# Designs tried in a protein design run: peptides against a protein of PDB entry 3V4L. Part 83

Target 1, 386 residues: chain A of PDB entry 3V4L
Amino acid sequence: GQPLAKDKVALLIGNMSYWEHPKLKAPLVDVYELTNLLRQLDFKVVSLLDLTEYEMCNAVDEFLLLLDKGVYGLLYYAGHGYENFGNSFMVPVDAPNPYRSENCLCVQNILKLMQEKETGLNVFLLDMCRKRNDYDDTIPILDALKVTANIVFGYATCQGAEAFEIQHSGLANGIFMKFLKDRLLEDKKITVLLDEVAEDMGKCHLTKGRQALEIRSSLSEKRALTDPVQGAPCSAEALVRNLQWAKAHELPESMCLKFQCGVHIQLGFAAEFSNVMIIYTSIVHKPPEIIMCDAYVTDFPLDLDIDPKHANKGTPEETGSYLVSKDLPKHCLYTRLSSLQKLKEHLIFTVCLSYQYSGLEDTVEEKQEVNVGKPLIAKLDMHRGL

## One batch from the design tools (peptide; aimed at target 1 F164)

Design b2_p27_5_s4 (made by RFdiffusion4, then SolubleMPNN; from b2_p27_5, 11 letters changed)
Fold by OpenDDE base, seed 1:
Structure b2_p27_5_s4 (fold): chain B 386 residues (1-386), chain A 27 residues (1-27)
Amino acid sequence: as target 1 above (386 residues)
Amino acid sequence: SAEQEKLEKEQKELAEKLGIEIVSMAP
């Protein structure tokens, strides 16, 4: 019969905004496109941008809690990375220059932990460079991996080589994701699908001889990303997994704020990623005596590091949101919260209405505090242990 | 190699025609 997954879970990490290293662009679009494709494949997807070492460790720990016997686990990483002695290291955004293995996450350690969960399939998609780090002479003493015959690695590039991004019109895609996205929905054994992606990359004149996909697999069974999830959650563990995922993706409800002057504001929320939310405000009712009015959001928790200069923009694109702008209402003010993983408390902020009456030169302000609880990934309390 | 240099040149010329830049993700 067709193999069944007990469930399908994916963690996608895209690191771009490095503190001590060159900034990347491709991870933004690549994580977004892969998220949408994996959702069509009935994966429970957590998508995270710009994680510190501590935040990456916590994201991996939360991902491992969703894994169990017969669950399909997929880890995607796009960012800086290196490979020493056949061990792949993902570089966090707060990594020092030079970085070492102690500042980075070892993929083979994550694989060991996934094997302890008795997963049905382990897929690693590593969109990073595989050059040696000459500043790290540490030979990692990795424990012996179990023979599980259910592992697939897709490396964006060859051993000792660089990965590349294609930049166009201020956006970028990784070369790996460019070809992977065209085949990811195909009902094929995952190794066969990746072999076809490797062939497509090798036929393209832009990528031929510059970057080549490497596949490492022990997969003895015909497993595909298209394999159906076993029906309604029949176990307590499956119910808990579904609830935990749902909590990490719950948006605040849209609300209508009423001001004393008679202005009504619609406050809405949209998810770009599991840790990135857009707040938007719109004037839904204005008394005729009020000639001008705007609704600004301010007084965000300090943990979010929101620069007021990047808040309350007339377009989503001016906030750095290029991907979800088509799905947002028009004629709003937009604010992008890009670091929801840093939120320790409830998201409390102020809506400030600035308005002018006909025949008065002075602007009037009214303020309302809004508490929306813990949005999206902030419900997982990824800060447990600080 | 002279063949690799030729390929890199052809790729650069193609990228310029497409209005794209191919950038290394190396730190």
Scores: peptide ipSAE 0.419, ipTM 0.871, DockQ to the pose 0.815
OpenDDE base, seeds 2, 3, 4, 5: peptide ipSAE 0.405, 0.413, 0.395, 0.400; ipTM 0.861, 0.867, 0.857, 0.860

Design b2_p27_6 (made by RFdiffusion4)
Pose (drawn by RFdiffusion4):
Structure b2_p27_6 (pose): chain A 386 residues (1-386), chain P 27 residues (1-27)
Amino acid sequence: as target 1 above (386 residues)
Amino acid sequence: PTTELVSRYAKPGEPYPLSEEALKARE
């Protein structure tokens, strides 16, 4: 009568800043939006931006670790894609020009690994182009799929076609997400809902005859993204899964820093994506003997490759964050730490204080080191092992 | 404000200016 989910887990990857290929803009916004919608449907969501080939492989491994028998697994990719010989490929940011299947992730490979885990539902939302990579000589000769009647595909475009994004100077949106976001929360069967999305997508003027949604499904059960999760987890296996999930969305505690000169610096942290964290520095207290002072953040782990233009900015928008000044506490210095999947080490940076005393010209520098551990996805140790 | 419809096609093989990350990777 009523189909049930042991758990609902999602992996969303949005690639924008390609090294050898045109950079995209809508993936960040689309990924942010799909996480919020999928969380309302009670999904364990992993949101990641600008992953290399190696980094993309690890995100799939962490996602597979969160899937067991009866778990609804969902994969959303927004970035560059190509389709050769019946296989779909997601292109990582580190991809060379020209690129091959070896440089890319085959979705079929990911699907087989999910079937090995006995998942109740396999939903793939591929928001990418589907043309031939004429430079790809290799044909993977993949093994046949087990007939499981739970595979669902939401291709943003058809084979040999292109998926489009509207790059309006402001926000920038994807076409698939413009029509998906208004319908995703419906209690319809996943295949029916995706077809209703395909109808509204045809009413699109910007993309008519260039992009159409393609649905491929084997699903023989009235399963939906709104189906309920098996109430009390109470199983030992179910508990290990909730810990593994909470292990990735840990944020450092908003600490207060005391300086030898009697100045207080409030240090705040904000989550944007599992890959993205925002630090803010507020000067909470200073003694009367000091009037002039500015707090600035430096000495980040070189693995993160933090550009100076994204750090110590008056507002969060100036760092490139999707989060706005109404979401983040007012008046601090905001700094954006994207690329946490690059952190093998522990997070150590210096909160540097440049200040001046009453009646003196000289400028005094007080540097204090801060170790915040492994925030968010860095806690998963994706680089662990030999 | 400019508004453009952009494909997510990678344009393989066509010359495209390299990023700073690509330049570092070749060193």

Design b2_p27_6_s1 (made by RFdiffusion4, then SolubleMPNN; from b2_p27_6, 15 letters changed)
Fold by OpenDDE base, seed 1:
Structure b2_p27_6_s1 (fold): chain B 386 residues (1-386), chain A 27 residues (1-27)
Amino acid sequence: as target 1 above (386 residues)
Amino acid sequence: MEVKLVSTDPQVGVPQPLSEKAIKRRL
């Protein structure tokens, strides 16, 4: 019979906004496109951008809590990385320069923990460089991995090689995701699918002799990312997993705010990623005596590090949101919250209405505080150790 | 438009010393 997954869970991490390292661009597009593809494959996807070491550890721990016997686990990482002695290290955004293994997440340690969950399939897609870090002489003493015959690594590049992104005037994928996305929905054994991606990369004149996909697999079964999820979640564990995933993706409900002047504001929320939300405001009713009015959001929690210069933009793109802008209402003011994982408390902020009456030169302000609880990933309390 | 491949290798370049700003954000 066709293999069945008990469930399918993916953690996607895209690190771009490094503090002490070159900034990347591709991980934004790559994580977003892969999220949409894996959702079409009935994966429960957690998608996270720009994680610190601590936040990456917690994201992995929460991912491991979603794993259980016969569950398919997929970890995707796009960002800076290195490979020492066959161990792959994902570099957090807060990593020092130079970084060492102590500042990074070892993929083989994550694999060990995934094997303890008795998973049905473990897929690692590593869109990072695999060059040696000469500043890290640490030889990881890894415990022997169990022989589970269910592991697949797709490395964006060969051992000791660089991964590349495409830079042009717009958004573009990394090289790996550019080819992976075209095949990811195919009903093929995951190793066969990745081999076809490797062939496509090898045929491309841009990548030929610069970047080649490496596949490392112990997968003895014909497992595919298309494998159906086994039945209704009848187990308590499956219910818990569904609830935990749902919590991490729960948007605040859209609100209609009424001001004393009679202006009505629609406040809406959209998820770009599990830790990235767009707030948008629109004026839905204005008394005729009010000639001009604008609704700004302000007074965000300090933990979110919101620059007011990037808030309340006339387009999603001006906030740095280029991907979800098509799904957003037009003629709003937009604010992008890019670090929801940092939110310890409820998301409380102020909606400020600035307006002008006909025949008065002075602007009037009204303010309303809004509490939307913990949106998206902020419900998982990824900070429970601080 | 010229498509440029850019390495994602963070080690490509002179190691910059930790900026005083990065140290202050970890404290």
Scores: peptide ipSAE 0.282, ipTM 0.627, DockQ to the pose 0.544
OpenDDE base, seeds 2, 3, 4, 5: peptide ipSAE 0.255, 0.255, 0.241, 0.247; ipTM 0.600, 0.602, 0.590, 0.597

Design b2_p27_6_s2 (made by RFdiffusion4, then SolubleMPNN; from b2_p27_6, 14 letters changed)
Fold by OpenDDE base, seed 1:
Structure b2_p27_6_s2 (fold): chain B 386 residues (1-386), chain A 27 residues (1-27)
Amino acid sequence: as target 1 above (386 residues)
Amino acid sequence: MKIELVSTDPEVGKPLPLSEKAIKKRK
């Protein structure tokens, strides 16, 4: 019969906004497009941008809690990275310069932990450089991996080589995702799919002799990302996994705020990623005596590090949100919350209505506090280890 | 438009230009 997955879970990490390293661009688009494709494949996807070391560890730990016997686990990483002695290290955004293994997440350690879960398939898609880090002299003492015959690595580049981004006038993928996305939905054994991606990359005149996909696999079974999930969650673990995923993707409900002046504001929420939310405000009713009015959001929790200069923009793109703008209402003010993993408390903020009456020069302000609870990934309390 | 490939090599141990340093907001 066709192989069945007990469930399918993916963790996608895109690190771009490094503190002490060059900023990247492709991980934004790559994580977003891969999220949408994996959702079409019935994966439970957690998509996270710009994680610190601690936040990456917690994201991996929460991902490992979703894994169980016969579950398909997929880890995608796009960001800075290195490879020492055949071990792949993912670099968090807060990594020092130079970084070492102690500042980074070892993929082979994650693989060991995934093997302990008796997973049905382990897929690693590593869109990072594989150059040696000469500042890291640590020889990892790796425990012997179990022989599970269910492991697939797709490395965006060859051992000791660089990965590349496409510099274009707009949003562009990394080289790996550019080719991967065209085939990811194909009903093929994952190693065959990746081999076809490698062929497509090898035929491209831009990438030929610069970047090549490496596939490392022990996969003995004909498993595909298209393999159907086994029917209704009959296990307690499957129910918990569904509930945890649902909590991590629950948006606040849209709100209608009524001000004393008779102005009505629609407050809406959209997910860009599991840790990135857009807030938008629109005037839905205005008394005729009010000539101008705007609804600003302010007083965000200090943990989110919201710069007021990037809040309350006339377009999603002015907030740095280029991907979800088509799905948002027009004629709003937009604010992007990009670090929801840092939220320890409820998301409480102020909606400030600034307005002017006909024939009065003075601007009037009214304020309402809004509590939307813990949005998206903030429900998982990724900070519980402190 | 000429598509250019840009390396994602962080060039570990090279200091970033001051213009590219994230302003560590001191909490």
Scores: peptide ipSAE 0.385, ipTM 0.809, DockQ to the pose 0.579
OpenDDE base, seeds 2, 3, 4, 5: peptide ipSAE 0.384, 0.380, 0.302, 0.290; ipTM 0.808, 0.806, 0.642, 0.641

Design b2_p27_6_s3 (made by RFdiffusion4, then SolubleMPNN; from b2_p27_6, 11 letters changed)
Fold by OpenDDE base, seed 4:
Structure b2_p27_6_s3 (fold): chain B 386 residues (1-386), chain A 27 residues (1-27)
Amino acid sequence: as target 1 above (386 residues)
Amino acid sequence: MKVELVSTDPKIGEPLPLSEEAKKRLE
């Protein structure tokens, strides 16, 4: 019979905004496009940008809580990385220069923990460099992996090689995602799908002799990312998993704010990633006596590290939100909240209405405090250990 | 348009290239 997944869960991490290392660009687009494709494949997707070491550990721990017997687990990582002694290390954004294994997440350790969950399939897609780190002399004594015939690694590049980004007019994929996205929805054994992606990379004049996909697998069964989720009565564990995922993806409800001057503002929310939200404000009603009227958001929690200079933009693109701009309402002011994982408390902020009456020279301000609770990933309390 | 491939090599232990803003301050 066709293999069935008990459930399908994916963790996607894109690290770009390194503190002590060169900034990347592709992980933004790659995580976003892969998220949308995996959602079409009925994956429960957690998508996270720019994680610290601590935040990456917590994201992996939360991902492992979603795994159970016969669940398909997919980990995608795009960012800086290295490979020492056949162990792959994902580099957090706060990693020192030079970094070592103690500052990084070992993929083979994550695989060990996934094997303890008796997963139906373990897929690792690693879009990172695989050069040796000569500053890391640590030989990890990894415990012997269980012999599970359900593991697939897709490495964006060969051992000891570099991964490349495409630079084209602003937004571009990494080389791996450029080819992966065209085939990801195909009903094929995952190793066959990745082999076809490797062939496409090898045929392309741009990538030929520069980057090649490496596939490492022990997959004994014909498992595909298209395999249907088992529709049997949700075990208590499946219900818990569904509730945990739903909590991590719950947006605040849109609000209609009414000011004393008679102005009505629509406050709306959109998810770009599990840890990135766009707030937008629009004037939905204005008395005719008010000639100018703007609705600003301000007084955000300090934990979010929001620069007011990047808030309240006339376009999503001016906030750094290039991907969701098509799905957002037009003619708003936009604010991008990155790093929602850092939120320890409820998201409380101020909506400030600035307006001018016809025939008055002075600008008037009215303010309302808004509490939207814990949006998206902030519901998982990824900071409970600090 | 020229498509350019840019390495994602972190160049561990190399100093970060000066930002374009920092270069403009040194000119």
Scores: peptide ipSAE 0.341, ipTM 0.736, DockQ to the pose 0.348
OpenDDE base, seeds 1, 2, 3, 5: peptide ipSAE 0.292, 0.213, 0.280, 0.239; ipTM 0.636, 0.556, 0.616, 0.586

Design b2_p27_6_s4 (made by RFdiffusion4, then SolubleMPNN; from b2_p27_6, 15 letters changed)
Fold by OpenDDE base, seed 5:
Structure b2_p27_6_s4 (fold): chain B 386 residues (1-386), chain A 27 residues (1-27)
Amino acid sequence: as target 1 above (386 residues)
Amino acid sequence: MEVKLVSTDPQVGVPQPLSEKALKRLK
């Protein structure tokens, strides 16, 4: 019969806004595009941008809690990285310069923990450089992996080689994701799918002799990303997994705020990633005696590190949101909240209405405090332990 | 707008401009 997954869970991490290292651009688009494709494949997808070491550890720990016997686990990483002695290291955004193994997440350690869960398939997609880090001479003593026939690595590049992104028109795409996305929905054994992606990369004159996909697999069964999930959650663990997933993806409900002057504001929320949300405001009713009226969001929690200069923009693109702008309502003011994983408390902020009456020169302000609870990934309290 | 190939290696990270021949093949 067709193989069945008990469930399908994916963690996607895109690190680009490094503190001590060159900034990347491709992880933004690549994590977003991969998220949408994996959702079409019935994966439960946590998508996270710009994680610190501690936040990456917690994201991996939460991902491992969703894994169980016969579950398909997929880890995607796009960012800086290195490979020493066959061990792959993902570099957090707060990594020092130079970084070492103690500042980074070892993929083989994550694989060990996934094998303890008796997963049905383990897929690692590593869109990072695989050059040696000459500042790290540490040979990791890894415990012996269990002999399992359910592991697939897709490395965006060969051992000792670089991975590349194509930057154009202010956007960038990773070379690996550019070819992977065209095939990801195909009903093929995952190793066959990746071999076809490798051939497509090899035919491209831009990538030929610069970047080549490496596939490492122990997969003895025909397993595909298209394999159907087993029916309704029959176990307590499957119910907990579904509830935890739903909790991590709950958006605040849209609100209609009414001010004393008779102005009505619609406040709405959209997810760009599991840790990135857009707030938008629009004036839905204005009394005729009010000639000018603007609604601003302000007074955000300090943990979110929101620069007011980047808040309340006339377009989503001016906030740095290029991906979800088509799905957003027009004629709003937009504010992008990145780093929702840092939110320790409820998201409380102020909506400030500035307005002018006909025949009065002075502007009037009214304010309302809004509490939307913990949005998206902030419900997991990923900061617990700092 | 200039299309660049950029390494994700933090040591190399200098954007290299793509040749006009490479640009014509991406269109």
Scores: peptide ipSAE 0.303, ipTM 0.649, DockQ to the pose 0.210
OpenDDE base, seeds 1, 2, 3, 4: peptide ipSAE 0.279, 0.277, 0.309, 0.262; ipTM 0.685, 0.621, 0.653, 0.627; seed 3 fails the geometry check

Design b2_p27_7 (made by RFdiffusion4)
Pose (drawn by RFdiffusion4):
Structure b2_p27_7 (pose): chain A 386 residues (1-386), chain P 27 residues (1-27)
Amino acid sequence: as target 1 above (386 residues)
Amino acid sequence: AEEREEEEEEELKELEEGKLKLVSREA
């Protein structure tokens, strides 16, 4: 009568800043939006931006670790894609020009690994182009899929076609997400809902005849993204899964820093994506003997490759964050730490204080080191092992 | 429904006037 979910897990990857290929803009916004919608449907969501081939492979391994018998598994990719010989490929940021299947992730490979885990539902939302990579000589000769009647595909465009994004100077949106976001929360069967999305997508003027949604499904059960999760987890296997999930969305505690000169610096942290964290520095207290002082953040782990133009900015928008000043506490210095999947080490940076005493010209520098451990996805140790 | 049609016409006019870009996610 009523189909049930043991758990609902999602992996969302949005690639924008390609090294050898045109950079995209809408992936960040689309990924942010799909996480919020999928969380309202009670999904364990992993949100990641600008992953290399190696990094992409690890995100799939962490996602597969969160899937077991009866778990609804969902994969959303927004970025560059190509389709050769019946296989769909997601292109990582580190991809060379020209690129091949070896440089890319085959969705079919990910699907087989999910079937090995006995998942109740396999939903794939591929928001990418589907043309031939004429340079790809290799044909993967993949093994046949087990007939499981739970595979669902939401291709943003058809084979040989292109998926489009509106790059309006402001926010920038994807076409598939414009029509998906208004309908995702419906209690319809996943295949029916995706078809209703395909109708509204045809009413699109910007993309008519160039992009159409393609649905491929084997699903023989009235399963939906709104189906309920098996109430009390109470199983030992179910508990290990909730810990593995909580292990990735841990944020450092908002600490207060005391300086030898009697100045207090409040240090705040904000989550944007599992890959993205925002630090803010507020000067909470200073003694009367000091009037002039600015707190600045430096000495980040080189693995993160933090550009100076994204750090110590008056507002969060100036760092490139999707989060706005109404979401983040007012008046601090905001700094954006994207690329946490690059952190093998522990997070150590210096909160540097430049200040001046009453009646003196000289400028005094007081540097204090801060170790915040492995925030968010860095805690998963994706680089672990030999 | 009518309001949505008008919004689609306005977005199409903005694209013809070059106020925004429709970009393929092709490599």

Design b2_p27_7_s1 (made by RFdiffusion4, then SolubleMPNN; from b2_p27_7, 11 letters changed)
Fold by OpenDDE base, seed 3:
Structure b2_p27_7_s1 (fold): chain B 386 residues (1-386), chain A 27 residues (1-27)
Amino acid sequence: as target 1 above (386 residues)
Amino acid sequence: EKEREKEEEELLAQLEAGKLELVSTAP
């Protein structure tokens, strides 16, 4: 019969804003593009940017809770990384310089935990360098992996080599994602699809002799990312999984705020990633006696580490949001919340209306506090262990 | 395939012109 997935779950991690290492750019676009493609394939996608070691561990643990017998699991990582003794290490943004295995997540440990879930398919897409870390002499004593004929690794580069990004006009794409995105929707066995991506990368004059895709697979069955999800979620476990994922992706509802001066503000929310939200404000009604007015957002929770200099921008791009700007209303003020995983409490903030009456030189301010609950990934309480 | 080859040639020309940069993701 046609292969069926019990469900499809993906965790995508893009680390860029390293504390002690060179900053990357490609993971932003690559995680976003892959998220949109995997959603078209009926994957439940959690997309996370700029995770610490602790936040990465929690993201993996939450991902493993979504896995069960016959579920397709996909882990994508874009960021710094290394390979020692055939073990792949993903580097968190808070990793020291030099980093060691104790500061990093071992992919083979995650694979072991995925095998314990009796998954239908395990796909790892690793967009990271595979150079040896000479500062880490730790030989990981990994337990022997179970012989499951359902594992696929796509490495963006060969062993001991670098991965590259193409930077243009402040944006970047990873070389791996550039070729993967063109084929990802094809109804082919995942190893055949990745082999075609490897051929495309091998023909490209940009990457020829610099970067080559490596495929490692034990996949004995014809399984594709296009394989349909089996039926309605009839099991209690499938319902719990669907509810858990839905909670992590619920945006706050748009609000209409009314000020005493008669100005009406629309407050809206957009998800860029599971941990990144854009807040936007627009003036929907203004009395004619008010000549100028702006609606600023302020007084955010300290856990979000929001610099006021980067808030309340006239364009999404000025906030660092280049991807969702097409889907946002025009003529707003925009604020990007990039660390929703750090939010321990409800997202409470102030909307400050600054306005001027005709014939008065002084500006007047009115303020309203807004509570939007726990948006997106903040509902998973990734910090419950601190 | 021809459209991709043309896009790759345009990208190469932009790299040579210093409008694009190929950056390693090595730390």
Scores: peptide ipSAE 0.234, ipTM 0.762, DockQ to the pose 0.780
OpenDDE base, seeds 1, 2, 4, 5: peptide ipSAE 0.235, 0.207, 0.207, 0.220; ipTM 0.784, 0.763, 0.765, 0.769; seed 1 fails the geometry check

Design b2_p27_7_s2 (made by RFdiffusion4, then SolubleMPNN; from b2_p27_7, 11 letters changed)
Fold by OpenDDE base, seed 5:
Structure b2_p27_7_s2 (fold): chain B 386 residues (1-386), chain A 27 residues (1-27)
Amino acid sequence: as target 1 above (386 residues)
Amino acid sequence: MEEEEEEQKKLLKELEEGKIELVSTAP
């Protein structure tokens, strides 16, 4: 018979906005495209951009809590990385220059913890460079891995080689994601699917002799990403997994605000990623005596580090949101909250209405405070260790 | 086969024209 997954869980991390290292672009599009594909494969997907070391550790710990016997686990990482002594290191955005193993997440340590969960399949997709870091001579003392036949690594490049992105018109895709996305939905054994992706990448004239896919596998069973999830959540653990996933994806409800002047504002929310939300405002009713009015969002929690110069934009693209702009209402003001993982409290902010009456020279302001609770990933309290 | 070769020729041409850039993700 076709193998069954007990459940399917994916953690996708895309690091771009490094503090002490060159900024990347491809992880934005690659995490978004992969999220949409894995959702079509019935994966519970958490998608996170621009994580610190501490935030990456907490994201991995929360992911490991969703894993259990016979669950399919997928970890994708796009960002800076290195490989020393056969150990792969993911580089957080707050990593110093130079970075060392103590500032980075070791993939083989995550694999050990996944093997303790007796997962049905472990897939690692590592879209990072695999050059040696000569500033780190530390040999990690890895605990003995369990002998399991359910591990697959897809490395975007060979050992000691670089991974590349294709930049076009301010957007970028990783070379690995460019070819992976065309095959990912195919009903094939995951190692066969990745071998076909390796053949497609091998025909790429841009990266020929510079980047090649490496597949490392112990997978002795015919397991595919298309394998159906075992039916209705009959176990308490499956219900808990569904509830934890639902919490990380719950948007605030759209609100209609009414001001004393008689102006009505629609306030709406959209998810770009599990830690990235867009707020949008639109004027839905204006009294005829009001000639001009604008609705601004202000007074955000300090933990979000929101620059007011990047808030209240006339287009989603001016906020840095190029992916979800087609699904947003037009003629709004847009604000992108890119660091929801940093939110310790409820998201409380002010809606400020600035308006002018016919025949008055001065602008009038009215304000309303809005509390939307903890949106998206902020419900998981990724800060519980501080 | 022909479509893949045409896409590859298009990508090379776009690179030569400076419409696309190949950037390393090495730090």
Scores: peptide ipSAE 0.288, ipTM 0.791, DockQ to the pose 0.803
OpenDDE base, seeds 1, 2, 3, 4: peptide ipSAE 0.282, 0.254, 0.278, 0.255; ipTM 0.803, 0.783, 0.789, 0.784

